# Peptides against a protein of PDB entry 6A30: the designs that were tried, part 102

Target 1, 150 residues: chain A of PDB entry 6A30
Amino acid sequence: AQDADNVLQPIMDLLDSNLTLFAKICEKTVLKRVLKELWKLVMNTMERTIVLPPLTDQTMIGTLLRKHGKGLEKGRVKLPSHSDGTQMIFNAAKELGQLSKLKDHMVREEAKSLTPKQCAVVELALDTIKQYFHAGGVGLKKTFLEKSPD

## One batch from the design tools (peptide; made by RFdiffusion4, then SolubleMPNN)

Design b2_p24_4_s3 (from b2_p24_4, 16 letters changed)
Fold by OpenDDE base, seed 3:
Structure b2_p24_4_s3 (fold): chain B 150 residues (1-150), chain A 24 residues (1-24)
Amino acid sequence: as target 1 above (150 residues)
Amino acid sequence: SEEFRKKREAAIAEKKAEWQAKLA
């Protein structure tokens, strides 16, 4: 349980910060598109993190997520002019792109079979993230979340 | 719409509170 919490907390903090920002600056249609891309990114990152050796990778992802999350908090969200909003989205996309690159570096290590404990942690993490993205029905559809490759 | 944004923000806040309660 404690290990699951340690992995989930940085992810949830990052998602909360990014989604809060996007909810403020994006129109409904754009927001839905962003949510879908974020979901794919999170699922892909989790899949790769799980397949990779557990200890060093969790710390690395957590550190990267925390480093990027803290950078967003210090920016007093002055309601950026339309130009500033675009730049923030670009910066967020760039940061997410760096997470994707980290994923590519991690995949090179031999996929160790997950222990039953690791599988349970991942299942709990996935359920929590699905609930977050669904957001009581105002976010992504359950059917979309369930069709994502587990 | 502004209404949709507010509903989304409220739902995010609710899920965050639920998660924090589980960690506590």
Scores: peptide ipSAE 0.050, ipTM 0.571, DockQ to the pose 0.114
Fold by OpenDDE base, seed 5:
Order: sequence, then C-alpha cells, then structure tokens
Structure b2_p24_4_s3 (fold): chain B 150 residues (1-150), chain A 24 residues (1-24)
Amino acid sequence: as target 1 above (150 residues)
Amino acid sequence: SEEFRKKREAAIAEKKAEWQAKLA
C-alpha cells in the first residue's frame, strides 16, 4: 500500500496542479486535448521510471515529474477578462505547446523485465490514474485510456 | 488486503469527484 502511494502521490500532485490551471484557461475542447497530452506525459514518465534501476523507481517518478512539471504548473492564471475568448484560446494554445515540448524531452529507454512487486504497483497506479482521467465519464473515454501503450 | 482495497476505492471516488468539479 505504501509503495503504491509513493508512486501515485507525485502523479496526483501533478494532475491536481495542472488540471486546476488548465480548467481555468481552456475551453472544453482544448481542455480535452490537454488531458490527452497530460496522460501521455504521465505514461511516458512512468515508462521511464520503470526502466531505471529498481532502487530509484519510487523516488525517480517524483523527481522526473517535478523536474519537468515546473514549467507547466502555475498557481493562478489571471486573465484580463474571463469573457475574452481570444485570450483564452491564446493561453490554451500556449499551454498545449508547453506540454508538447515536455513530451519531446522524454527519451524512451530500453525496456526491462519488472519484478512481481513492481508489476503489482504499476497495475494499481495505472488503474487509479485511468479512473482519475476518466472522472466518471466527464474526462477521457475509457477506450482511449485502455488503448494507450502501457 | 481488503482494507487497502476499500481505501483505494474511496480515494479514487474522491478524485473523480474533484475532477468532475473542475471540468464542470
């Protein structure tokens, strides 16, 4: 349980922070695109962490997310006018661009075999993240989440 | 454990609710 929490907490912190920001600045359609890119980022980060030595697995995911997430996380975005659709689109496009850049910095490492314990933790983490992104049907579709490479 | 499963389910439900509120 504690191992799963150690893996999940950094991811959840990233999600909570970034989603709060994006929900304020993005239209619904743009927000869904942001969510898809964020999902890809999370999956790539997890993949990278799994490939790293087992001794660093739990700590590394937090470090990686923190290192890359700083560019995306903002406490509060003040919009000059909440009714200004042009400004919202501009901000949303800017944030999407930042997510794309972050994704490109994630280099795929050579996959290695996971221990049974690592597999159990990953499965639990993925299930939790998928349910979080689905958000009872208001977020990403289950079919999209299941088709994403694990 | 069964206790862990229940706690996990509760945590997931909470996060879903938070997401729903943010996406509304």
Scores: peptide ipSAE 0.044, ipTM 0.606, DockQ to the pose 0.052; fails the geometry check
Fold by OpenDDE base, seed 1:
Structure b2_p24_4_s3 (fold): chain B 150 residues (1-150), chain A 24 residues (1-24)
Amino acid sequence: as target 1 above (150 residues)
Amino acid sequence: SEEFRKKREAAIAEKKAEWQAKLA
């Protein structure tokens, strides 16, 4: 549970911040599209994080993910106008783009095989993230989530 | 649209609470 928390906490902080913002500023159709892209990003980042040496890379990833989460919290105070909403989405996309850069950095590291313990942590983490993205039926469909490279 | 946003926010809060309970 503690190992799963170390992996999940930064991701959940990022998701909480982003989803709160997107729920406020996006229409249903736009929100679904954003969720799909976010899902792909999270899955790709998580896959690389787990395959990489866990301890040193987790601290760096956690710091980066937390930084992204905090950046979005500042935008929560004022309901943006349509133009302001576009700018907020752009800023959020830019922040998410930094996760892509992190992905590229992580790919350069030597991939390690997963230990049984790491596999158990990954399974727990993936289940939790799937439930979070499904969000009781108002998020992504279960069928879509099951098509992920899990 | 507004109803959808409210439902989404409520569901997000619920899932966050479930996650916290599971990891406690």
Scores: peptide ipSAE 0.057, ipTM 0.589, DockQ to the pose 0.122
Fold by OpenDDE base, seed 4:
Formats: C-alpha cells, structure tokens, sequence
Structure b2_p24_4_s3 (fold): chain B 150 residues (1-150), chain A 24 residues (1-24)
C-alpha cells in the first residue's frame, strides 16, 4: 500500500502538472495526442520501474521516483499566466524529459516475476492512471487505455 | 479546457479515494 503510493504519487503529480498545462494551451486534438504520448511514456516507465527491479530495488525506485517528483515540485515554476505559450510547452517538455530520464536510469535487470504484492501495486497504479487519463470522458478513450500493453 | 480540468480533478479524486479505501 505504502509502496504503491510511493510509486504512484510522483507520477500522478507529474502528470497532473503537465496535463493541466497542456489542457490550457492545446486544442483538443493536440491535447489528445499529447495524452497518448504521455500515457505511453508512463506505461513504459512503470513497466521498467516495477517489473525490472528486484524487490529490494522497489524501495529504491520509489525513492528515485520520489526524488524526481520532489525535484519536480521544486521545479514547479509557477508558469506566469502571461508566459509565452512556447515557454510553457518548453517547460512541459522538460518535465517530460525528466520522466524519460528516469526510465533510462532504470537498470534492465532480468524481468523477475512480480510478487503478488507488486502485481497488486501495479494494478492499482494502472487503474488510477487510466482513470486520470480518461478524465471523465474528456481525455483518452477507455479502449485506448485498455489496449496498452500491460 | 475548464471542463477537462474539472473532470480530471474529479477522476483523480475518485481514484485516490478508492485507492485509499483499498489500502486501508
């Protein structure tokens, strides 16, 4: 439970920040594309983060995610309402880049079978993220979210 | 945009509540 929160919360915070920004600056069609890419990124990151590390490293990954999440919180530049849309996109891209870097730092250890606990954490995290991306129907379609390779 | 934000926030809150309930 706590492990799930440790993994999920930083991701959700990052996503919320980015999606809030994108929702403000992007037209609906563009936003959907951005959401799809974010979804893929998150799924890939989670897969690598949760599936690859041994149990001992799950705490490390949670810590890494928290560390990166905290770094993102401190980096929450209050985008001034008057900031050039270009700058906002750049900042959002930078945040996404940090998430991508996190993915790269995840050591490809042999995919150890997830423990039942880890599976439960992943399932819960995925459900939450799916709901987030669906956003009550205004985000990504459920069908798209379900087709993502779990 | 505002509608999206509101729905997103609601969805997040709902899932967070569900999650907390399951963890409890």
Amino acid sequence: as target 1 above (150 residues)
Amino acid sequence: SEEFRKKREAAIAEKKAEWQAKLA
Scores: peptide ipSAE 0.056, ipTM 0.590, DockQ to the pose 0.436

Design b2_p24_4_s4 (from b2_p24_4, 22 letters changed)
Fold by OpenDDE base, seed 5:
Structure b2_p24_4_s4 (fold): chain B 150 residues (1-150), chain A 24 residues (1-24)
Amino acid sequence: as target 1 above (150 residues)
Amino acid sequence: SEEFRELRLKAIEEKKKEWEEKLK
């Protein structure tokens, strides 16, 4: 349980910070588009982490995600002015773009077979992330979450 | 927006409980 939480918590913290920011500054239609792009990015990052590096490197991705997300100080998000909102979207998009670049630098090693325990952790992590993005039906549709970004 | 955040956080909490049950 602790291992699964250690992998998921950094990702959820980053997503929560970014989604909270976007929910404040974006209209519903823009927010849905941002959610879709975040979902694709997370799925692609997880796929590379599971297929390429051993499960121990998932903490590294969480740390990398956190390092890129640290620009979102836990500080009292003052409602940015309209000009500040655009800059915040740009900064968040830049941070997400850096995560994508990190993915491209990951060396394709041979897909190591996951142990049954590792498979269970990955399944739980995926289910948690799907439920998080669905958010009781307010977020992304289940049909979208069931589709692979591939 | 706050309701959306609460629903996301609730989703995490519910799944964490499921993890504790499955990984015992």
Scores: peptide ipSAE 0.224, ipTM 0.798, DockQ to the pose 0.446
Fold by OpenDDE base, seed 2:
Structure b2_p24_4_s4 (fold): chain B 150 residues (1-150), chain A 24 residues (1-24)
Amino acid sequence: as target 1 above (150 residues)
Amino acid sequence: SEEFRELRLKAIEEKKKEWEEKLK
């Protein structure tokens, strides 16, 4: 439980921060698109974490997520002007793009089978993230979340 | 926006509770 929480909490904190920001600056239609892209990113990142040998305890995800989370702390949240919101979306998209490039550089080492414990943690993580993105029906549809991004 | 945040946080809390119950 503690291990799962240690992995999930940084992800959820980042997601909460980002989604809170996007919910404030984005219209409903844009927010839905952002949610879909964030979901894809999370799924891709989790897939990589599963397929990639356990990178050392500083989960590249946690470090990447923490580095991105720290960038949000310093700015006294003046309500970003429309220009600032667009720039933040652009920066988030750029960061997402960098994560996609990281996919190409992360040598698919041979898919070491996750230990049963690791599988359980991933399953719990996925379920939590799905519920988070669903948000009682206000967020993404369950049917969308259940569709594995091929 | 605040309602959406509350629903997200609630989802996390509910799942954490389920995990704690499964791991006892």
Scores: peptide ipSAE 0.234, ipTM 0.804, DockQ to the pose 0.466
Fold by OpenDDE base, seed 3:
Structure b2_p24_4_s4 (fold): chain B 150 residues (1-150), chain A 24 residues (1-24)
Amino acid sequence: as target 1 above (150 residues)
Amino acid sequence: SEEFRELRLKAIEEKKKEWEEKLK
């Protein structure tokens, strides 16, 4: 559980910060679309993180999160002007695009079968993330989360 | 919304407690 918490906590912190921002600036339909894209991103990141050696995983997630976290300077929440909101969406899309490019680099390493320990960590992580995205029924539907290609 | 954030955090905290109980 400590290993699972060490992997999940940075992901949850990133998701919470981004979702809080998107909930403020997006209308309901756009927010739903953003949630679906974030779900895909998290699933893809977890799949890659578990296939890679544990040491590389923390560094890679940490580097991905740090590269993205440096843009969240604790600056005074100036109500982003319409231009700032568009730029934030563009930056988020660019960040998502960089994560998609990371997909092409990681797909080249042979699909090593997960060890039983890795499988257990994945199952715990997936359950927590599903609960996070479901958010008591106000987020994504359980049926959508369960039908997502693992 | 703030309500959505609170529900997400509550769901995470409940799952953490379940994990702690399984590890005992």
Scores: peptide ipSAE 0.077, ipTM 0.608, DockQ to the pose 0.449
Fold by OpenDDE base, seed 1:
Order: C-alpha cells, then structure tokens, then sequence
Structure b2_p24_4_s4 (fold): chain B 150 residues (1-150), chain A 24 residues (1-24)
C-alpha cells in the first residue's frame, strides 16, 4: 500500500491540479476529450514505469509531473476568455506531448520483468487510477477505461 | 466542477481504504 501510494500521490496531485483547472474552463465535451488524452498519457507513463526499474522512474515521473504542475501556477486565474481556454488547452497538449517524447529517452533502458510485488502494486495503482477517472460515473465510462491496454 | 473534484478525491480515499482492509 505504501509503495502504491508513493507512485500514485505525485500523479494524483498533478491530475487534481490540472483537472480542476480544465473542469473550470472547458465545456463538457472538451473536458471529456482532455480526460481521454490524460488517461492515455497516464497509461503510457505507467507502462514505461513498469518496464523501467522502479526507483529511478518514480523520481523522474514525480519530477516531470512537478515541473509541469509548477508551470501552470503562474497566471492569475481570470476565467480565461474562449481564446485563453484554447491557449491553455494548447499549452496542456504541448506539455502532454513533451511527456510523450520522454518515451524516446526512457526506451533506452532494458525492460526488466516485474517482481510479483511490483505487479501487485501496479495492479492496485491501475485500479485506483481507473476509479479516479471514472469518478462515480461523472468522468470516463468504465467500458472506455477497461479497453486500455494493461 | 467542485462536485467532480469531490468524486475524484472520494474515489482515491475509498481505494486507499480497500487497500488497508486487504492488508489486514
């Protein structure tokens, strides 16, 4: 449980901050699209974290997620005009794109098989993240979350 | 939006409780 919490807490903090912002500025259909893209990003990041040795990757993910979270804090939360919302989505998409490019840097480390303990932690983490994105039925549909590659 | 945040936070807390129960 502690290991799972150590992995999840940085991700959840970032997601909470970003999703709170997006929920305020985006209409429902745009928010759903953002949620889907964030879900894909989280799944891809977790998949890489599973393939890479746990210690270095947790720190890198946490550091990357923290660096991206700090970049969004600069602006006075004026309700962005429609143009400002588009720019925020663009900036978020750019940040998400940079996280996807981290793939090229992380792929160089040999995929190690997870220990049974690590597998259990990942399963718990995935279940928690699925529940988080579902958010009692207000977020993403369970059917969409279950179609994500394990 | 606040309701959505509360539901996300509730989901995390519920899963943490489930983990604690499984570890007992």
Amino acid sequence: as target 1 above (150 residues)
Amino acid sequence: SEEFRELRLKAIEEKKKEWEEKLK
Scores: peptide ipSAE 0.160, ipTM 0.735, DockQ to the pose 0.488

Design b2_p24_5_s1 (from b2_p24_5, 8 letters changed)
Fold by OpenDDE base, seed 3:
Structure b2_p24_5_s1 (fold): chain B 150 residues (1-150), chain A 24 residues (1-24)
Amino acid sequence: as target 1 above (150 residues)
Amino acid sequence: MLPSVQERIAKIQKAYKEAEKEKE
């Protein structure tokens, strides 16, 4: 559906840019860790956008960014001396949180109730993003993507 | 023309493979 495409395009553009950059600057083990944290962030952001009221969006984004930023730090992600991996993920998360198009398409009614059409769009979006992170087997494992990010 | 999902996946696969080759 055209609505699903409109939601997915900005997200995919952002992911294309960030994942390409991370692939270039990270060693293999660090890259896998970054991908896992980015996946978690994307999934949590989508969940919060759908389930929580619009009035708390900025506060929720800030909380998610703080939680995931600390997670990267605790994971001892060592990037090259010229790059702060935590800051890069934080910036990527901030950009994702500002994707108003996703919010507008997912939250057309009361924040906690989705119409059948909205549910179908969300399901399609999630499946597409999973395929993107799996990348035909060179990215994250299917077993990881099928688990809850929490 | 906007890239398809398959085109985006192929591009990322290529990026990962090239990055591994460059680091060796």
Scores: peptide ipSAE 0.411, ipTM 0.861, DockQ to the pose 0.373
Fold by OpenDDE base, seed 4:
Structure b2_p24_5_s1 (fold): chain B 150 residues (1-150), chain A 24 residues (1-24)
Amino acid sequence: as target 1 above (150 residues)
Amino acid sequence: MLPSVQERIAKIQKAYKEAEKEKE
């Protein structure tokens, strides 16, 4: 449980900030699309991290997500009027693009098999993230979250 | 104390609901 929390905290911090922002600035259909892409990105990143020695890379993902999240903190963007919404979406898209680049830099280290403990942590982390993206039904549909991100 | 996962989820749910109300 504690290990899962340590992995989840940086991800959740990033998601809290970004999803809250997207909720405010995006139209509902756009928001759903953004959420789907973010979900795919998170899942793919986690999958690759799982194939990599999970704990070091999860700390790295957490650190990377935190580093990318810190770039977001400086932009305490005052909820701007309608005209600034487009720029905010652009900035958010740029940040998502940076997360995508992070996916490419995850070095394929030799696929070490996860220990049972690591598997349990990953499973718990995935379940928690699914719940977060579902957000009690106001976010992504469960059917979407249960499908392969591919 | 760091917010719990449930607290975080509740917060985002609220944010989504508020955003829907503002857009209607």
Scores: peptide ipSAE 0.419, ipTM 0.863, DockQ to the pose 0.388
Fold by OpenDDE base, seed 1:
Structure b2_p24_5_s1 (fold): chain B 150 residues (1-150), chain A 24 residues (1-24)
Amino acid sequence: as target 1 above (150 residues)
Amino acid sequence: MLPSVQERIAKIQKAYKEAEKEKE
């Protein structure tokens, strides 16, 4: 439990800041879309962190954003005049690159198969993040969170 | 003390509800 908390704290701090900001600046439908894209980004980042050797944070995030960022239709986000909603997601994703610190905490050893203990920590972390994105029903639906981010 | 996961969830729920009211 304590190990999972240590791993989750940086992610939760990042999510608290970004989701609070997005809630303030996004219309409801846009916010839902942003949450879905952020969920995909988090899941893909975690998957790559677990399965792939340390990719340079910038290349991994850039590739993820290019793949998923095309689906954010120009919803009329009353964004402050100069920042494209895509750029805000990009900045949030760049901050999610600090999830590499999650890697350093979870995978101290070389990119080998997770130990049973590490697997248990990852499972607990995933469940906690799902609960966070569900937010007691005001966030994403459970059925969406249970699907593969593909 | 660091906030619990439940406290963080409650905070984000409040933020979403407040944002919904401000836009109505």
Scores: peptide ipSAE 0.409, ipTM 0.859, DockQ to the pose 0.390; fails the geometry check
Fold by OpenDDE base, seed 5:
Structure b2_p24_5_s1 (fold): chain B 150 residues (1-150), chain A 24 residues (1-24)
Amino acid sequence: as target 1 above (150 residues)
Amino acid sequence: MLPSVQERIAKIQKAYKEAEKEKE
């Protein structure tokens, strides 16, 4: 349980910041689209992290996400004017897009199969993230979250 | 203390609900 929490915390911190921001600045339809893209990004990042050699340090996903996520923690986001909102969405999308570049920095270590323990942690992490994106029915539909992003 | 997953979910739910109210 504690290991799963340690893996989840950085992702959850990123999601807390980004989803809160997007909720404030996006129209409902745009928000849903952003959530779907963010979900795909998270899933792809997790998949790549899993398929990419087990970063031996459980902290590395968190550290990588934190290094790339630090740009969004700017404090009291004044509700940007409509013009500022578009720029913020663009910047946030750009920052999220930079997470896709994380693929290029992950050293191709030999794809070791996940240990049963690692698989269990990943499954728990995925379930937790799904619950987060579902947000008690306010977020994405379960049917969407259960489908492969591919 | 770090917030629990449930607390985080509750927080995001609140954020979504508040955002809906501000947009109406």
Scores: peptide ipSAE 0.422, ipTM 0.864, DockQ to the pose 0.383

Design b2_p24_5_s2 (from b2_p24_5, 11 letters changed)
Fold by OpenDDE base, seed 4:
Structure b2_p24_5_s2 (fold): chain B 150 residues (1-150), chain A 24 residues (1-24)
Amino acid sequence: as target 1 above (150 residues)
Amino acid sequence: MLPRVQEIIERIQEAYKEAEEEKK
């Protein structure tokens, strides 16, 4: 449990800030697309965190997420006027697009077999993230989350 | 479900509700 929380906390902090904003500013279809990209990002980040040696500090996920998220913290989200909302969506989409490109450069390090403990942490983390992205039915469909190739 | 996750879900649900009310 605690290990899963430690892995999830930075991700959830990023997601919390962004998803609340996106829920307000995005049309439902746009929001679903954003959620799908965030889902992929989270899955990739988790895979790296759990599969990569512990020596890459929890700070690296936080930093990968923060390097992409640091741009968002300082903006006192004034409820954007319609024009500001579009720009925010564009910026968010651009950031997500940059994250997608980062996926191609990450060499599949040999999938080290997860220990049973790591598997349990992953399962708990995945369940929590699925619940988060489902958001009580307003987010992504359970079927998408379960069938995601990520 | 972790309390934090529940809180986030509730905030997202509220944001969706507000956004739907503004469209109406």
Scores: peptide ipSAE 0.115, ipTM 0.614, DockQ to the pose 0.695; fails the geometry check
Fold by OpenDDE base, seed 3:
Structure b2_p24_5_s2 (fold): chain B 150 residues (1-150), chain A 24 residues (1-24)
Amino acid sequence: as target 1 above (150 residues)
Amino acid sequence: MLPRVQEIIERIQEAYKEAEEEKK
């Protein structure tokens, strides 16, 4: 339980900050597309974080997420003008793109078979993330989350 | 469901509701 919470906390902090903003500024069709791309990114990042030695990846993900999270002060998100919303989406996409580049620098250590403990953490993390992206029915469809090849 | 996940879901649902009310 505690290990799963430690892995999920940085991801949940990132998602909480970004999805609240995207829900306000995006049309429903655009938001669904963004959620699908975020889902793919989160699945790929989580798989790597659990398979790779925990110390380097949590610190790198936490540092990447913390460096970008400091700019969103708790201030009243004034609905950015249409131009500002596009720039914020672009900046968020750029940040997500940097997370995808972290994918290239994380040397695929030979995929050692996950230990039973690691499998249990992955299963719990996956269920939690699926619930998050489903968002009580306003987010992604359960069928999409279950059939995703990621 | 973890309490934190439930809180985030509620915030997203509220944000959707507010965004639909602002379009009206």
Scores: peptide ipSAE 0.095, ipTM 0.597, DockQ to the pose 0.622; fails the geometry check
Fold by OpenDDE base, seed 1:
Structure b2_p24_5_s2 (fold): chain B 150 residues (1-150), chain A 24 residues (1-24)
Amino acid sequence: as target 1 above (150 residues)
Amino acid sequence: MLPRVQEIIERIQEAYKEAEEEKK
């Protein structure tokens, strides 16, 4: 449980801020597309975080997220004008693009067989992420989450 | 399910509900 929470915490921090915003500003069809791309990103990030030695990744993901997160002062989110919403989508898309580039720079470590402990952590983390993306039925369909090739 | 995940799910559900109500 604690190991899964440690792996999920950086991912959940990223998703929490972005998904609430996207739910408010996006059409249902656009939101589903965004959720699908985030799902792919999360699955790829989780695979790498668990396969890579635990000591380096918390620091790198935490440092990368912290370097980009410094600009969101807890200020009273005045509902940004229509122009501000577009800029927020652009910033979120830019952050997603940077995470995708990080994916390209992380060496394809050969699929080293996970230890039984790592497998248990992955399974617990995966179940939690599936629940998150399903969002009680308003998010992605269970069939998509279960059959995704990622 | 972790308490934080449940809270995030509830916030997303509320955001969807509000967005659907604003479109009516």
Scores: peptide ipSAE 0.110, ipTM 0.610, DockQ to the pose 0.718; fails the geometry check
Fold by OpenDDE base, seed 2:
Structure b2_p24_5_s2 (fold): chain B 150 residues (1-150), chain A 24 residues (1-24)
Amino acid sequence: as target 1 above (150 residues)
Amino acid sequence: MLPRVQEIIERIQEAYKEAEEEKK
């Protein structure tokens, strides 16, 4: 449990900040597409974070989050004009693109067979993330989350 | 479900509700 929480914490911090924003600024159809891409990204990041030694990835995700998360200061987000919403989506997409590039720079360590402990952490983390992306029925469909090839 | 995850889900649900109300 605690190990899964430690792995999930950086991901949840990222998702909490970004998905709440996306839910407010995106149309439902756009949001679903964003959620699908985020799902793929999270699955890939989680796989790497659990398979790779925890120290290097936490710092990179934390550093990426720290650099970009500071810009979403507490200001009463006046409903950004349609232009501001588009810019926020673009910035968020840019952040996602950076995370995707991080995926490419994260050395494809050979899929070392996960230890039973790592498997249990992955399963728990996966269930938690599925629940998160399902968001009580407003997010992605359970069938999509279960059938995703990631 | 982790309490934090539940809180995040609730915030997302609220944000969706608000966004749908603003479109009407």
Scores: peptide ipSAE 0.110, ipTM 0.607, DockQ to the pose 0.699; fails the geometry check

Design b2_p24_5_s3 (from b2_p24_5, 9 letters changed)
Fold by OpenDDE base, seed 3:
Structure b2_p24_5_s3 (fold): chain B 150 residues (1-150), chain A 24 residues (1-24)
Amino acid sequence: as target 1 above (150 residues)
Amino acid sequence: MLPSVQERIERIKKAYKEREKELE
């Protein structure tokens, strides 16, 4: 339990700061879109960090940011707020470098596979993050959170 | 003391609710 908390705290601190900011500055439709893109980014970053140990955190984050940033720009809605939202996601995702702490705490060895304990911590972390994004029904829908971000 | 997960969830719920009120 304490190990999971230690891993979650940096992620939650990042999410608290960014989601609070987005809630304040975004229109409702824009906020929902930003939350969805941030969710995808977080999930993909976590997955790749766990599955692909050889990649440097900076390279992985940079690649994910570029992929998701381009995807958000292709959104047909020329709301000037979308460019701002995209930039904010990029900025937030640069801070997602703190997800490296998840790697440091969970992946002690360059082991190709997680131990059962590590898997349990990852599952708990994912469930907690889903609950956070759902926010008792005020945030993202459960049906969206249960779908693959791919 | 670090906030609990539940406390963090309640905080973000409050932030979203406050935003919704500002838009009404």
Scores: peptide ipSAE 0.354, ipTM 0.828, DockQ to the pose 0.373
Fold by OpenDDE base, seed 5:
Structure b2_p24_5_s3 (fold): chain B 150 residues (1-150), chain A 24 residues (1-24)
Amino acid sequence: as target 1 above (150 residues)
Amino acid sequence: MLPSVQERIERIKKAYKEREKELE
């Protein structure tokens, strides 16, 4: 339990800051879109952090964030200040790139496969993050959160 | 003390609910 909390704290701190901000500034439809993109970003970052060997440079997360940030720009999301909102989402994505610090907590050992303990921590972390994005039904739908971000 | 995971979830739920009320 304590290990899972330690792994979750950095993610939750990031999510608290960004999702609270977006909840305040975004219209409902925009907020849902932002939540979906952030969810995809979190899942992809976690997947890469788990699957990629420890030696993969911070550069790959940055490149992934840049690729996904471009996808959000193409969505005609009527943010009140289009430029500022996109930049804020991009900044949030950059901050989510700091989830690489989660790698330092999860990938202690050079082992290509997660230990059963690490797997349990990851599962608990994923469930907690899903609950956070679902937010008692006010956020994203469970069916969306259960689907792999293709 | 750092907020518990549950407290964080409740805070974000509140933020979303408040935003929904402002748009109604």
Scores: peptide ipSAE 0.357, ipTM 0.828, DockQ to the pose 0.377
Fold by OpenDDE base, seed 4:
Structure b2_p24_5_s3 (fold): chain B 150 residues (1-150), chain A 24 residues (1-24)
Amino acid sequence: as target 1 above (150 residues)
Amino acid sequence: MLPSVQERIERIKKAYKEREKELE
């Protein structure tokens, strides 16, 4: 449990910041779209992390997410005016896009198989993230979250 | 203390629920 929490904390910090922001500024349809893209990104990142050698440093997924998330920390979350919201979404999308580009730099190190413990942690992490995106039914549909991102 | 994962989930649920109410 504690290991899963440690892995989840950086992801959740990023998600808390972004999803809270998006929940405030986005219309329902836009929010759902943003959530879907975020979900795809998270899943892709997790899949790569799973397929990539276990980043021995639990800090690296967190650091990768934090390194890209640190750009958001500087902005005093003023409730952006409608114009500011679009820019924030754009910036968030750009930051998320940079996470997708991280794919190109992740050298195919030999896929180390996850240990059973690591698999359990990842499974718990995935379930938690799914719950987070589902948000009691207000977020993404379970059927969407259960589908592998193409 | 860092918020628990559950606390974070509840916060986001609340945020989304509040947003849903505003859009209705």
Scores: peptide ipSAE 0.364, ipTM 0.829, DockQ to the pose 0.376
Fold by OpenDDE base, seed 1:
Structure b2_p24_5_s3 (fold): chain B 150 residues (1-150), chain A 24 residues (1-24)
Amino acid sequence: as target 1 above (150 residues)
Amino acid sequence: MLPSVQERIERIKKAYKEREKELE
């Protein structure tokens, strides 16, 4: 449980910040599209993280995610104009896209097989993230979350 | 104290519900 929490906290901090922002800026249809793309990105990142030794990746993901989370200061989110919203989505997508660069740093370490403990942690993490994206039925549909992004 | 996973889920649920109400 504690190990899963340690893996989840950095991801959840990133998701909280970005999804809260998207919920405020995006129309319902756009929000769903953004959520789907973010889900794919998270799944791909987790899949890659699973293949890599958990200890090094947790620290790197946590450090990368912490650096970007500080910039969302408590500024009065004026309803951004359509142009401002698009730029904010682009910036958030760019920040999320830096998770893809994490791949290049991570791919160089030899893919070690997950221990049973690590598999259990990942399974719990995936279930928790699915619940977060589902958000009690307000977010993504369970049928979408249960499908492989591939 | 760091927010629990459940608290985070409830916050995001609230954010989505508020947005849905603004669009109706």
Scores: peptide ipSAE 0.364, ipTM 0.830, DockQ to the pose 0.382

